# Peptides against a protein of PDB entry 6RO1, part 16

Target 1, 216 residues: chain A of PDB entry 6RO1
Amino acid sequence: LGKEIEEYIHKPKYCLPFLQPGRLVKVKNEGDDFGWGVVVNFSKKSNVKPNSGELDPLYVVEVLLRCSKESLKNSATEAAKPAKPDEKGEMQVVPVLVHLLSAISSVRLYIPKDLRPVDNRQSVLKSIQEVQKRFPDGIPLLDPIDDMGIQDQGLKKVIQKVEAFEHRMYSHPLHNDPNLETVYTLCEKKAQIAIDIKSAKRELKKARTVLQMDEL

## One batch from the design tools (peptide; aimed at target 1 V107)

Design b2_p13_4_s2 (made by RFdiffusion4, then SolubleMPNN; from b2_p13_4, 5 letters changed)
Fold by OpenDDE base, seed 5:
Structure b2_p13_4_s2 (fold): chain B 216 residues (1-216), chain A 13 residues (1-13)
Amino acid sequence: as target 1 above (216 residues)
Amino acid sequence: MIKPKFIEVPLLK
């Protein structure tokens, strides 16, 4: 279910309008989870399919990601690697294929105009960490239907299945079906994230109202 | 054109 939604949101036709500079996004590449990064820009690359000669445009998004210091030393020959949880790491601008975006946030940060200085890149990490503190249950996601306007009936059916599953979970707390725990942990994380997005959208609407009141 | 919804967060210095 979560992966099925990801297959929709990472499609260029849906996500490109939301890839503005400062947008929070999650990046995953196979076993490498970079977590939350910040969009810097995106570009369309011309690609020719080797077997058909058809133009298949690749979309590359430049994302500020927390990388391991080891990956920076090998950056000329090796792909960037995510920083370990306990590692400080370093924020680097990494070119990422758009299909590697596992999530898109409703949060958009202000970013420094010049990201060449290490301190400017590390300041963005502080801003991500502050957002994470404000959203203990998870950084708010864009709603694929309401915020992103995805009209695909396959996605709507997936969302309806998730909602019906969540409703059944809350209605029947005593039926621990043991095969449900892994799906429940993913759906509870997502449902909790969705409830927390709704709560956090309310709190941020309040905080934005407070910031607008402090600017008056 | 769908207007992207976002929450603006200032940079922490």
Scores: peptide ipSAE 0.229, ipTM 0.821, DockQ to the pose 0.444
OpenDDE base, seeds 1, 2, 3, 4: peptide ipSAE 0.015, 0.025, 0.018, 0.021; ipTM 0.523, 0.577, 0.491, 0.593; seed 2 fails the geometry check

Design b2_p13_4_s3 (made by RFdiffusion4, then SolubleMPNN; from b2_p13_4, 5 letters changed)
Fold by OpenDDE base, seed 1:
Structure b2_p13_4_s3 (fold): chain B 216 residues (1-216), chain A 13 residues (1-13)
Amino acid sequence: as target 1 above (216 residues)
Amino acid sequence: SIKPKFIDVPLLK
């Protein structure tokens, strides 16, 4: 279900308006998880589909990512690799295809204007780590409906399934109370409460994002 | 041209 949501979010028609400089994004390429990085810039590349001759524009996002030092030595010939968990790594600006974005945060960071100095790039890693400390339950995501404005019915159905599943997990096994009608009304009330809790969590998340900025 | 939607998400400094 999470992967199904990602299939909507990484589409250029939905995510491009939110790829402003400083936006936190998560990058994953097959087995390579770079974790959270910061958008620096994006560009549209002209691409021609080899079989149809149709213009299929590729969108490339320059993302500041924590890379292994070994991959940087071969950067002219080899793609950047993520830093190992125990490795310090180095923050590098990496061109990333937009479909490799696995998550987009509601958080935007201030980034140095000049990212050529290593110290300026590494300062952004410190900022990411401070955000992670402030959000122990994970960095806040953009809401695909409320924040990104995605109207796709398929996505709405996926979200409804996720919400229903989360609700079922938090609903302790209702004892076999034989009154099915009371259980249905309670399930509808609980579903509404789950929506209200999700809305309240979104509002609290927005409020925390504002409050935590005053502390930076 | 996809106009950037600025969600009024504050910039963390």
Scores: peptide ipSAE 0.022, ipTM 0.611, DockQ to the pose 0.112
OpenDDE base, seeds 2, 3, 4, 5: peptide ipSAE 0.015, 0.015, 0.009, 0.014; ipTM 0.574, 0.540, 0.590, 0.536

Design b2_p13_4_s4 (made by RFdiffusion4, then SolubleMPNN; from b2_p13_4, 5 letters changed)
Fold by OpenDDE base, seed 5:
Structure b2_p13_4_s4 (fold): chain B 216 residues (1-216), chain A 13 residues (1-13)
Amino acid sequence: as target 1 above (216 residues)
Amino acid sequence: MIKPRFIEVPLLE
């Protein structure tokens, strides 16, 4: 269910309007989870399918990601690798195919105008970490229907199935269905994300009210 | 045009 929603969100026709500089996005490439990064820019690349000659436009988003220092030394020949949890890593601007975006946040950071200095890139990591502290249950996501305006009936059915499942979980605390554990870990992450989006929307209404009050 | 919902967070200096 989470993966099915991801398959809609990462489509260029839906996500491109939300890929403004400073937008928080989550990047995952197969086994490599970079976690949360910040959009710097995006570009359309002309790609020609080798067998059909059809123009298949590739969308590349430049994302500031926390990379391992080891991968950066080999960056001439090797793809960037995510920083390990125990390492500091280094924030680097990485070109990412748009379909590798696993999540899009409602949060948009201010970014330095010049990202060439390491300190300016690392300041963005501090800002991401501060956002993560403010949202202990998870960084708030864009709503695919309400915020992103996705009208796809397949997505609506997936969301309705998730909501019905969440409602059933809350209404039936005693049903130890053994298939629940794997679905619960995914749905607890998602229900937690949804509760956290709601809490985050409330705290953000408060923080926006506070920021507006501090500007008054 | 759908106006993207966003939360502006200043850079921590």
Scores: peptide ipSAE 0.181, ipTM 0.794, DockQ to the pose 0.453
OpenDDE base, seeds 1, 2, 3, 4: peptide ipSAE 0.177, 0.170, 0.170, 0.020; ipTM 0.786, 0.796, 0.796, 0.534

Design b2_p13_5 (made by RFdiffusion4)
Pose (drawn by RFdiffusion4):
Structure b2_p13_5 (pose): chain A 194 residues (1-46, 58-67, 79-216), chain P 13 residues (1-13)
Amino acid sequence: LGKEIEEYIHKPKYCLPFLQPGRLVKVKNEGDDFGWGVVVNFSKKSLYVVEVLLRCAAKPAKPDEKGEMQVVPVLVHLLSAISSVRLYIPKDLRPVDNRQSVLKSIQEVQKRFPDGIPLLDPIDDMGIQDQGLKKVIQKVEAFEHRMYSHPLHNDPNLETVYTLCEKKAQIAIDIKSAKRELKKARTVLQMDEL
Amino acid sequence: SLEEEAEEYYEIA
């Protein structure tokens, strides 16, 4: 569901109007993410590209690392979430100290909103009048309710058990697809003709 | 029991 919502937000007809300089954006590509960042501007490529400061062809910053902000161009279809907040940015972003200042400014925004950095309502704000997105947002709030209600959500060992579950789940996916092709390969094809 | 609960939680996630 989360990825399905991102696809609606990826549509440039809907998200481009809200990519004003200083907008907070979360970016993820093929798995790894850079946390949150701020946009500077955007233009066409070759698809659209926006230059965003992120925590880090570079890779994202690790959890233990304090991080160093760097501006990088990214494709618009790599934005996972967009916030209501537009934090002020310096005019000349070339200095390193200013880049650290922006990292500190967002650390203060995250504090002003411990419930999470507010996101744009894709309907009330972004204007996605599509009916499919309605049923998606409904399933999200319902499944989030189911998550926080699960006895395991609070358990500190949840991540330790969740990984063993994830591994056991993938092994099972292989067995399913492997059996699927085996049922096909083991099949005699011309028996119906006969 | 704990494994079943973990599978349920996994599906929900």

Design b2_p13_5_s1 (made by RFdiffusion4, then SolubleMPNN; from b2_p13_5, 5 letters changed)
Fold by OpenDDE base, seed 5:
Structure b2_p13_5_s1 (fold): chain B 216 residues (1-216), chain A 13 residues (1-13)
Amino acid sequence: as target 1 above (216 residues)
Amino acid sequence: SLEEDAEEFLSIK
């Protein structure tokens, strides 16, 4: 169910109005989970599909992400990698395809005007950590209906199923309904498969885009 | 203090 929601929220038609500087966003690229980062800006890139001549606009969001220092040394040829959990890492501005956003927070931070100094970028990490400290149950998400205004009936049906499931979980807290864990695991698996399919489609699109950018 | 440099939230919805 979470993945089904992600399939809506990462669409440019829905998320672009909320990608203001300072917006907290979660970035995931296949196996690489960058966690929470902060939007710096976004840009629309004209991409011409080589086979159709159709304009497929690519939306790139620059996100401050905690990156591994090892990946930064190879930054000329390799994509940034997320910092290990035990690593301090370094905050870097990473160009991210908008579809790689896995979550969008209701939280928006102030950010330094100049992000060239390392200290200014690292200050934003401290701000993210403070937000995480204030929200022990997790950083709050934008509501896709009430905040983002998504009117898609498919999404409404997904949310209604989540709410009905949550209501049943809370209404029967003492009944270990063995079906509840099975449904949860199946929903998580379906959610994981949908993210993986989406991630694979994203990587295919990214690889195609990078290849097109190298041909320009 | 370093804790006072906690950047104020622009918005929390």
Scores: peptide ipSAE 0.043, ipTM 0.686, DockQ to the pose 0.015
OpenDDE base, seeds 1, 2, 3, 4: peptide ipSAE 0.031, 0.031, 0.030, 0.042; ipTM 0.529, 0.519, 0.516, 0.712

Design b2_p13_5_s2 (made by RFdiffusion4, then SolubleMPNN; from b2_p13_5, 5 letters changed)
Fold by OpenDDE base, seed 3:
Structure b2_p13_5_s2 (fold): chain B 216 residues (1-216), chain A 13 residues (1-13)
Amino acid sequence: as target 1 above (216 residues)
Amino acid sequence: SLEKLAEEYLKIK
């Protein structure tokens, strides 16, 4: 459900109007979670699909992100990496594909006009951290319907399912159960076992298919 | 201060 909402929010047709300088955005690339950064600028790039002749516009947003110091050494040849939890990191302007935005905040910061000085970039990190302290339950998100104006009926159905799920979860007798953590851990283990069984069945099917192909 | 914080960021709908 959360991932299904993200698939709407990160679409350029919905998010571009909200990618103003100073907007807080969350950036995630596969296993690399940069957390919250600040939009500096965005640009449209033309991508020609090699086989279709169709120009699909790629959108790149420049985001000020907390990067590892190690990634700065290779910044010309390698993608920036997020700062480890134990390191200070350094704030860098990173070009990010718009589909890598996992969240968009209603919060927009005032940013320094000149981000070339390290101190100016690092001041923005202090501002992000101050916002995070003010919102202990998390930085406020743009509402995809009310704030972003997404009229997609598929999204509305997803949100209704989320709200109905949350209502059922909070109304569930186990919600206040002192053993809730144990119950959740058991449910997660059961879910993982179900995934592992499904994976094992797929590998068994592949192995059988390969054996059948070798007999043909 | 809350005022300084309000000067540093805006909630934009």
Scores: peptide ipSAE 0.027, ipTM 0.633, DockQ to the pose 0.016
OpenDDE base, seeds 1, 2, 4, 5: peptide ipSAE 0.025, 0.013, 0.020, 0.027; ipTM 0.606, 0.458, 0.609, 0.627

Design b2_p13_5_s3 (made by RFdiffusion4, then SolubleMPNN; from b2_p13_5, 6 letters changed)
Fold by OpenDDE base, seed 2:
Structure b2_p13_5_s3 (fold): chain B 216 residues (1-216), chain A 13 residues (1-13)
Amino acid sequence: as target 1 above (216 residues)
Amino acid sequence: DLEKQAEEFYQIK
């Protein structure tokens, strides 16, 4: 179910409007899980399909990712590798194909304008870690329907299945369906609800502050 | 205020 949602959200037609500088994204390339990174920019590259001659545009997003220091020594010739769990790693700007984005957060960081200095890149890692502390149930995702505006009926059916599964899981705690993907989607929904509540509280606070300014 | 500190370095949506 999570993978089925991923197949929609990583499509350029849906995700590109949300790939602003500072957007938190998860990057996964085959067996390499980079976890959460930060969008720096994106570019459209012309690609010609070798078999059809059709122009198939490739979308490349530059993502600031925590990379293994071993992979950085040869970074001119070797693909970046994720930092090992026990490794500090180093934040590097990595060009990533848009379809390798496994998740897109509703969180957008303020990032340094110059990411050439190591300290500026490492400051972004500290910001990610601080966001993670503030969201113990996981960093919140963009809602594919409400935030991303995806109208695809296939996605709506997937979400309905997720919601029905969630309802069954809450009603029948003994059916731990080991589908980790659904547990993640649940944590993400819970996180999203927590954000929506927090957003609504902030809007109420802003509205009250405006009202207090009008009373002043 | 943890919320004020949150808005200093990130936004939501």
Scores: peptide ipSAE 0.316, ipTM 0.766, DockQ to the pose 0.027
OpenDDE base, seeds 1, 3, 4, 5: peptide ipSAE 0.310, 0.300, 0.312, 0.298; ipTM 0.767, 0.761, 0.766, 0.762

Design b2_p13_5_s4 (made by RFdiffusion4, then SolubleMPNN; from b2_p13_5, 6 letters changed)
Fold by OpenDDE base, seed 3:
Structure b2_p13_5_s4 (fold): chain B 216 residues (1-216), chain A 13 residues (1-13)
Amino acid sequence: as target 1 above (216 residues)
Amino acid sequence: SLEQQAEEFLQIR
């Protein structure tokens, strides 16, 4: 459900109007979670798909992100890496593909006009931390329907399912159970076992299909 | 001030 909402909001047709300078955005690239950063600007790049003749526009947003100091040394040749939890890190302007935006906040910061000085970039980190302190339940998100104006009926059905799930979850007797963490851990283990069984069955089917192809 | 800190960000709907 959350991933299905993300697949809508990170689409350029929906998110580009909200990528103004100072907008808080969350950036995630596979295993690299940068957390909350600040939009500086965005640009349109033309990508020519090899062999299709179709120009698919790639959108790149420049985002101030907390990066590891190690990644700064290789910044000319390697992708920036997120700062470790215990690392101070350094705020850098990182070019991010728009589909790597995992969340968009309703919050927009005032940013320094000149981000070349390190102190100006680090001041933005202090502002992000102050926003996080003011929103202990998490930085407020843009509503995909009411704020972003997404009219997609598939998204509306996903949101209705999320709301109905949340309502059932918070109304469930286990929500106030002191053993809730133990119950969640058991449910996660059960879900993981079900995934592993499904994976093993797929591999067994592939192996049988290969054996049948070698016998034909 | 708390007011200056409140002016450092806007909630844009």
Scores: peptide ipSAE 0.037, ipTM 0.673, DockQ to the pose 0.016
OpenDDE base, seeds 1, 2, 4, 5: peptide ipSAE 0.027, 0.025, 0.037, 0.033; ipTM 0.660, 0.644, 0.686, 0.658

Design b2_p13_6 (made by RFdiffusion4)
Pose (drawn by RFdiffusion4):
Structure b2_p13_6 (pose): chain A 194 residues (1-46, 58-67, 79-216), chain P 13 residues (1-13)
Amino acid sequence: LGKEIEEYIHKPKYCLPFLQPGRLVKVKNEGDDFGWGVVVNFSKKSLYVVEVLLRCAAKPAKPDEKGEMQVVPVLVHLLSAISSVRLYIPKDLRPVDNRQSVLKSIQEVQKRFPDGIPLLDPIDDMGIQDQGLKKVIQKVEAFEHRMYSHPLHNDPNLETVYTLCEKKAQIAIDIKSAKRELKKARTVLQMDEL
Amino acid sequence: SPKLGEFDIDRKP
């Protein structure tokens, strides 16, 4: 569901109007993410590209690392979430100290909103009047309710058990696909004709 | 330069 919502937000017809300088954006590509960042401007490429400060062809910052902000151009279809917040940015971003200042400014924004950095309502704000997105948002709130209600959500060992479950779940996916091709390969193809 | 923590909550395009 989360990924499905992102696809609606990826549509440039809907998200480009809200990519004003200083807008907070979360970006993820093929798995790894850079946390949150701020946009500077955007233009066409070659698809659209926006230059965004992120924590880090570079890779994202590790959890233990304090991080160093760097501006990088990214494709618009790599934005996972967009916030209601527009934090102020320096005019000349070339200095390193200003880049650290922006990292500290967002650290203060995250504090002013411990419930999470507010996101744009894709309907009330972004204007996605598509009916499919309605049913998606409904399933999200319902499944989030199911998640926090699960006895394991609070358990500190949840991440330890969740990984063993993820591994065991992938092995099972292989068995399913492997059996699927085996039922095909083992099949005699011309028996119906006969 | 702006001070730390300054921002707007902007819902308009």

Design b2_p13_6_s1 (made by RFdiffusion4, then SolubleMPNN; from b2_p13_6, 4 letters changed)
Fold by OpenDDE base, seed 1:
Structure b2_p13_6_s1 (fold): chain B 216 residues (1-216), chain A 13 residues (1-13)
Amino acid sequence: as target 1 above (216 residues)
Amino acid sequence: MPKIGEYEIDRKP
């Protein structure tokens, strides 16, 4: 469901108008999750499909991302890697293909005009961290229908399924009941009793097979 | 320089 929404949002047709300087975006490349970064600018590159000669424009967004210091030493030959959880990392402007955007925020940061100084780039990381503190439930996303204007019926069906799932999860009276611990402990006790009955039946079956072997 | 954590909510293209 979340991945199916992502497949609409990262399409250039929908996201390009919202890639203004200062926009918060999430970047993910295969197994590498960079988390939240900040749009600096975007460019359209002419690409020609090698097999069809068709013009397939590549959209590249420059995103300020938290990168590992180790990956920066080889930045001329290797792709940037995300900072490890325990490292400070360094904020770098990374050219990102638009389809690698996993989320787009309604939040637009005020960014320094000059991002060449390391201190200016690191100030943006402090700004992201401060915004994250203001949104404990997570940085707000653009609404794909109301904000991004996506009219695709496939997306509407995905959203309806997400909303129906979330409603069932949050409308379950158990989540806010102080008796939830008693219901969970009763469910765990019932599951443990079911395991114990299954083990006891297996031992009783083994004991019966042993008793039948001593009567032979 | 902008203030740390200064932002706007911008839902428009």
Scores: peptide ipSAE 0.629, ipTM 0.956, DockQ to the pose 0.812
OpenDDE base, seeds 2, 3, 4, 5: peptide ipSAE 0.623, 0.613, 0.624, 0.616; ipTM 0.954, 0.953, 0.955, 0.955

Design b2_p13_6_s2 (made by RFdiffusion4, then SolubleMPNN; from b2_p13_6, 6 letters changed)
Fold by OpenDDE base, seed 2:
Structure b2_p13_6_s2 (fold): chain B 216 residues (1-216), chain A 13 residues (1-13)
Amino acid sequence: as target 1 above (216 residues)
Amino acid sequence: MPKIGEYEINREP
């Protein structure tokens, strides 16, 4: 379910409008979890599929990520690796394929114009850590429907399933009632209530984030 | 303090 939502969000047709400089994004490459980073810019690269000759545009986002210092020494030839749990690491601008974005936040940061100095990059890590302190339940995500405008019926069905699952985790086991239609209409009404609760929680998070910005 | 901006999702800087 969460992975199925990710498969929509990381598609260039949906996420590119939200990849502005300063946008918080989560980056994961296979076993390498970089956690939360900050978008610096993005670029479209022309790629040709080797088997079809079709132009398959690659979208590369430059993301400021916390990297292992060991991987940065070899950065001319080796891919950046995430900082070890016990390592301070170093913030580095890493070119990331857009499909490696596992999450996109509603939060956008001010970033230094010059990210060449280590101190400027490291200041952004302090900003990420401050956002994480403000959001102990996790950094706010963009809503794929309300914020990102994704109209895909497959995504709507996945969200309805997630909301129905979340609701079933909070509501004691309803016995196997064989009336699928009543379960669907109850799942639609409960999905709507869960959407409304999630919308109200998002509005409360937005209001809390705005209120906490006015206090800073 | 680093200015944490909620950018309205559609405001260009």
Scores: peptide ipSAE 0.035, ipTM 0.674, DockQ to the pose 0.142
OpenDDE base, seeds 1, 3, 4, 5: peptide ipSAE 0.028, 0.028, 0.026, 0.028; ipTM 0.644, 0.644, 0.621, 0.620

Design b2_p13_6_s3 (made by RFdiffusion4, then SolubleMPNN; from b2_p13_6, 7 letters changed)
Fold by OpenDDE base, seed 2:
Structure b2_p13_6_s3 (fold): chain B 216 residues (1-216), chain A 13 residues (1-13)
Amino acid sequence: as target 1 above (216 residues)
Amino acid sequence: MPAIGEYEIRREP
C-alpha cells in the first residue's frame, strides 16, 4: 500500500512542481535507505530510448543526502551509499532519479546559498535533525490528492484500500488477509520499471554517475 | 546563513 502510493508521487508530472530548493524528500535506492534529504535543484535530461528512438526525458533531482565517507572517495565513478548507522557520514549533493523519491514532505527548509563548504552542508543535517525532533510522529508528508492534485482513480482506490486496511487493522487485529494478487501485478510493473530504469541508467551512466546507475 | 531548523510548510508549487 505505501509502495503503491509511492508509484504515484514519484511520477514527474506530479512531483516536479514540488521539488523546490529546500524541500524535504526521502531517497531510497533498493536496499540503500538515505532517509530524509533536501532538494537543491532539479534538471530535465533528454534521453532517447535505445530500442524505439523515442524521446524519454529523464528527471534528475540534486538532493543533499547523508552519505558514507567511504563512498565519497570514489564519487566520480561509484554511486553514493548511505551513512552506516554508527557512522557520522557526510552530507553530499547527490544526483538522484526522481523515481527514487519515496516520500515528499510539506516541509521546506531554508538552506545555505553556498553548499560547497562542508560546514554549510553539515548545517543542513542539523536542520533536518531539528525538524525531526519537532515531528515525533514523523515529518509531515504532502497529501497526494489535496496538495499534489493527483486525480488518478488508481490512487484513490489505493487510498481507500489503505483506509479500509487501517480500519480493519484497528477493528480486528487478527485477520492476516494474504493479498497475493497485488504482489504479482507489482512484480510485472517492477520488472518493466526495472527494464526502463536499466535503459535510463545506461544513458545517464554515459553522462554522469547518477545514484543507482553503477549497480547495473 | 539560515538558522538551524528554520523551515516553512509549503503545500503549493
Scores: peptide ipSAE 0.607, ipTM 0.951, DockQ to the pose 0.817
OpenDDE base, seeds 1, 3, 4, 5: peptide ipSAE 0.031, 0.027, 0.028, 0.028; ipTM 0.681, 0.666, 0.671, 0.664

Design b2_p13_6_s4 (made by RFdiffusion4, then SolubleMPNN; from b2_p13_6, 6 letters changed)
Fold by OpenDDE base, seed 1:
Structure b2_p13_6_s4 (fold): chain B 216 residues (1-216), chain A 13 residues (1-13)
Amino acid sequence: as target 1 above (216 residues)
Amino acid sequence: MPAIGEYEIDRSP
């Protein structure tokens, strides 16, 4: 479910208007999770599809990301790698394909005008960490419907399924059903789906104003 | 330079 929402929000037609300088975004490339970064700039590159000759525009966003220092020593041709959990890393401006954005925050940071000095880039990491402390439940997201204006019925059905599942999970506290074992396999699937749904809806609720969180 | 952790909530395109 979270991944299904991601497949909508990373589409250029929806996310490009929100890729302003200072916007917090999550970047993930396969196994490489960079976590939260900051949009620096956006560019549209003309690409030609090799098989059809059709113009397929590539959308590249420059994102300030926490990278491994080892990846910086490898030539300008190697892909940036995320900092290890135990590593401080270094903040680098990385060109990112827009479809690698896994989340878009409602938060926009004020960033230094000049990001060439390493100290200016590292100050942005401190700012991200400070924002994360202010949001203990996690950095708020853009609402895909209310903020991003996504009208797709597929997305609305995904969100409705998420909401209906959470309502059922809260209305039936798991503690009162004595047939736990057969319920455990269904509840492990439901709990994995509920983790995925809670992940998806924590991500969606972080998009809604604080006032509606208490009723769900 | 901006203050550390200075931000706004911007839900607009």
Scores: peptide ipSAE 0.621, ipTM 0.953, DockQ to the pose 0.803
OpenDDE base, seeds 2, 3, 4, 5: peptide ipSAE 0.613, 0.610, 0.618, 0.598; ipTM 0.952, 0.951, 0.952, 0.949

Design b2_p13_7 (made by RFdiffusion4)
Pose (drawn by RFdiffusion4):
Structure b2_p13_7 (pose): chain A 194 residues (1-46, 58-67, 79-216), chain P 13 residues (1-13)
Amino acid sequence: LGKEIEEYIHKPKYCLPFLQPGRLVKVKNEGDDFGWGVVVNFSKKSLYVVEVLLRCAAKPAKPDEKGEMQVVPVLVHLLSAISSVRLYIPKDLRPVDNRQSVLKSIQEVQKRFPDGIPLLDPIDDMGIQDQGLKKVIQKVEAFEHRMYSHPLHNDPNLETVYTLCEKKAQIAIDIKSAKRELKKARTVLQMDEL
Amino acid sequence: EFKIGEFELYKPP
């Protein structure tokens, strides 16, 4: 569901109008993410590209690392979430100290909103009048309710058990696909003709 | 001079 919502937000017809300088954006590509960042401007490429400050062809910052902000151009279809907040940015972003200042400014925004950095309502704000997105947002609130209600959500060992579950779940996916092709390969093809 | 912590919230018309 989360990825499905992102696809609606990826549509440039809907998200480009809200990519004003200083807008907070979360970016993820093929798995790894850079946390949150701030946009500077955007233009066409070759698809659209926006230059965004992120924590880090570079890779994202590790959890233990304090991080160093760097501006990088990214494709628009790599934005996972967009916030209602537009934090102020310096005019000349070339200095390192200013880049660190922006990192500190967002650290203060995250504090002013411990419930999470507010996101744009894709309907009330972004204007996605598509009916499919309605049913998606409904399933999200319902499954989030199911998640926090699960006895394991609070358990500190949840991440330890969740990984063993994830591994056991992938092995099972292989067995399923492997059996699928086996049932096919083992099949005699011309028996219906006979 | 730049001041840390300032921002605006989005408001629809």

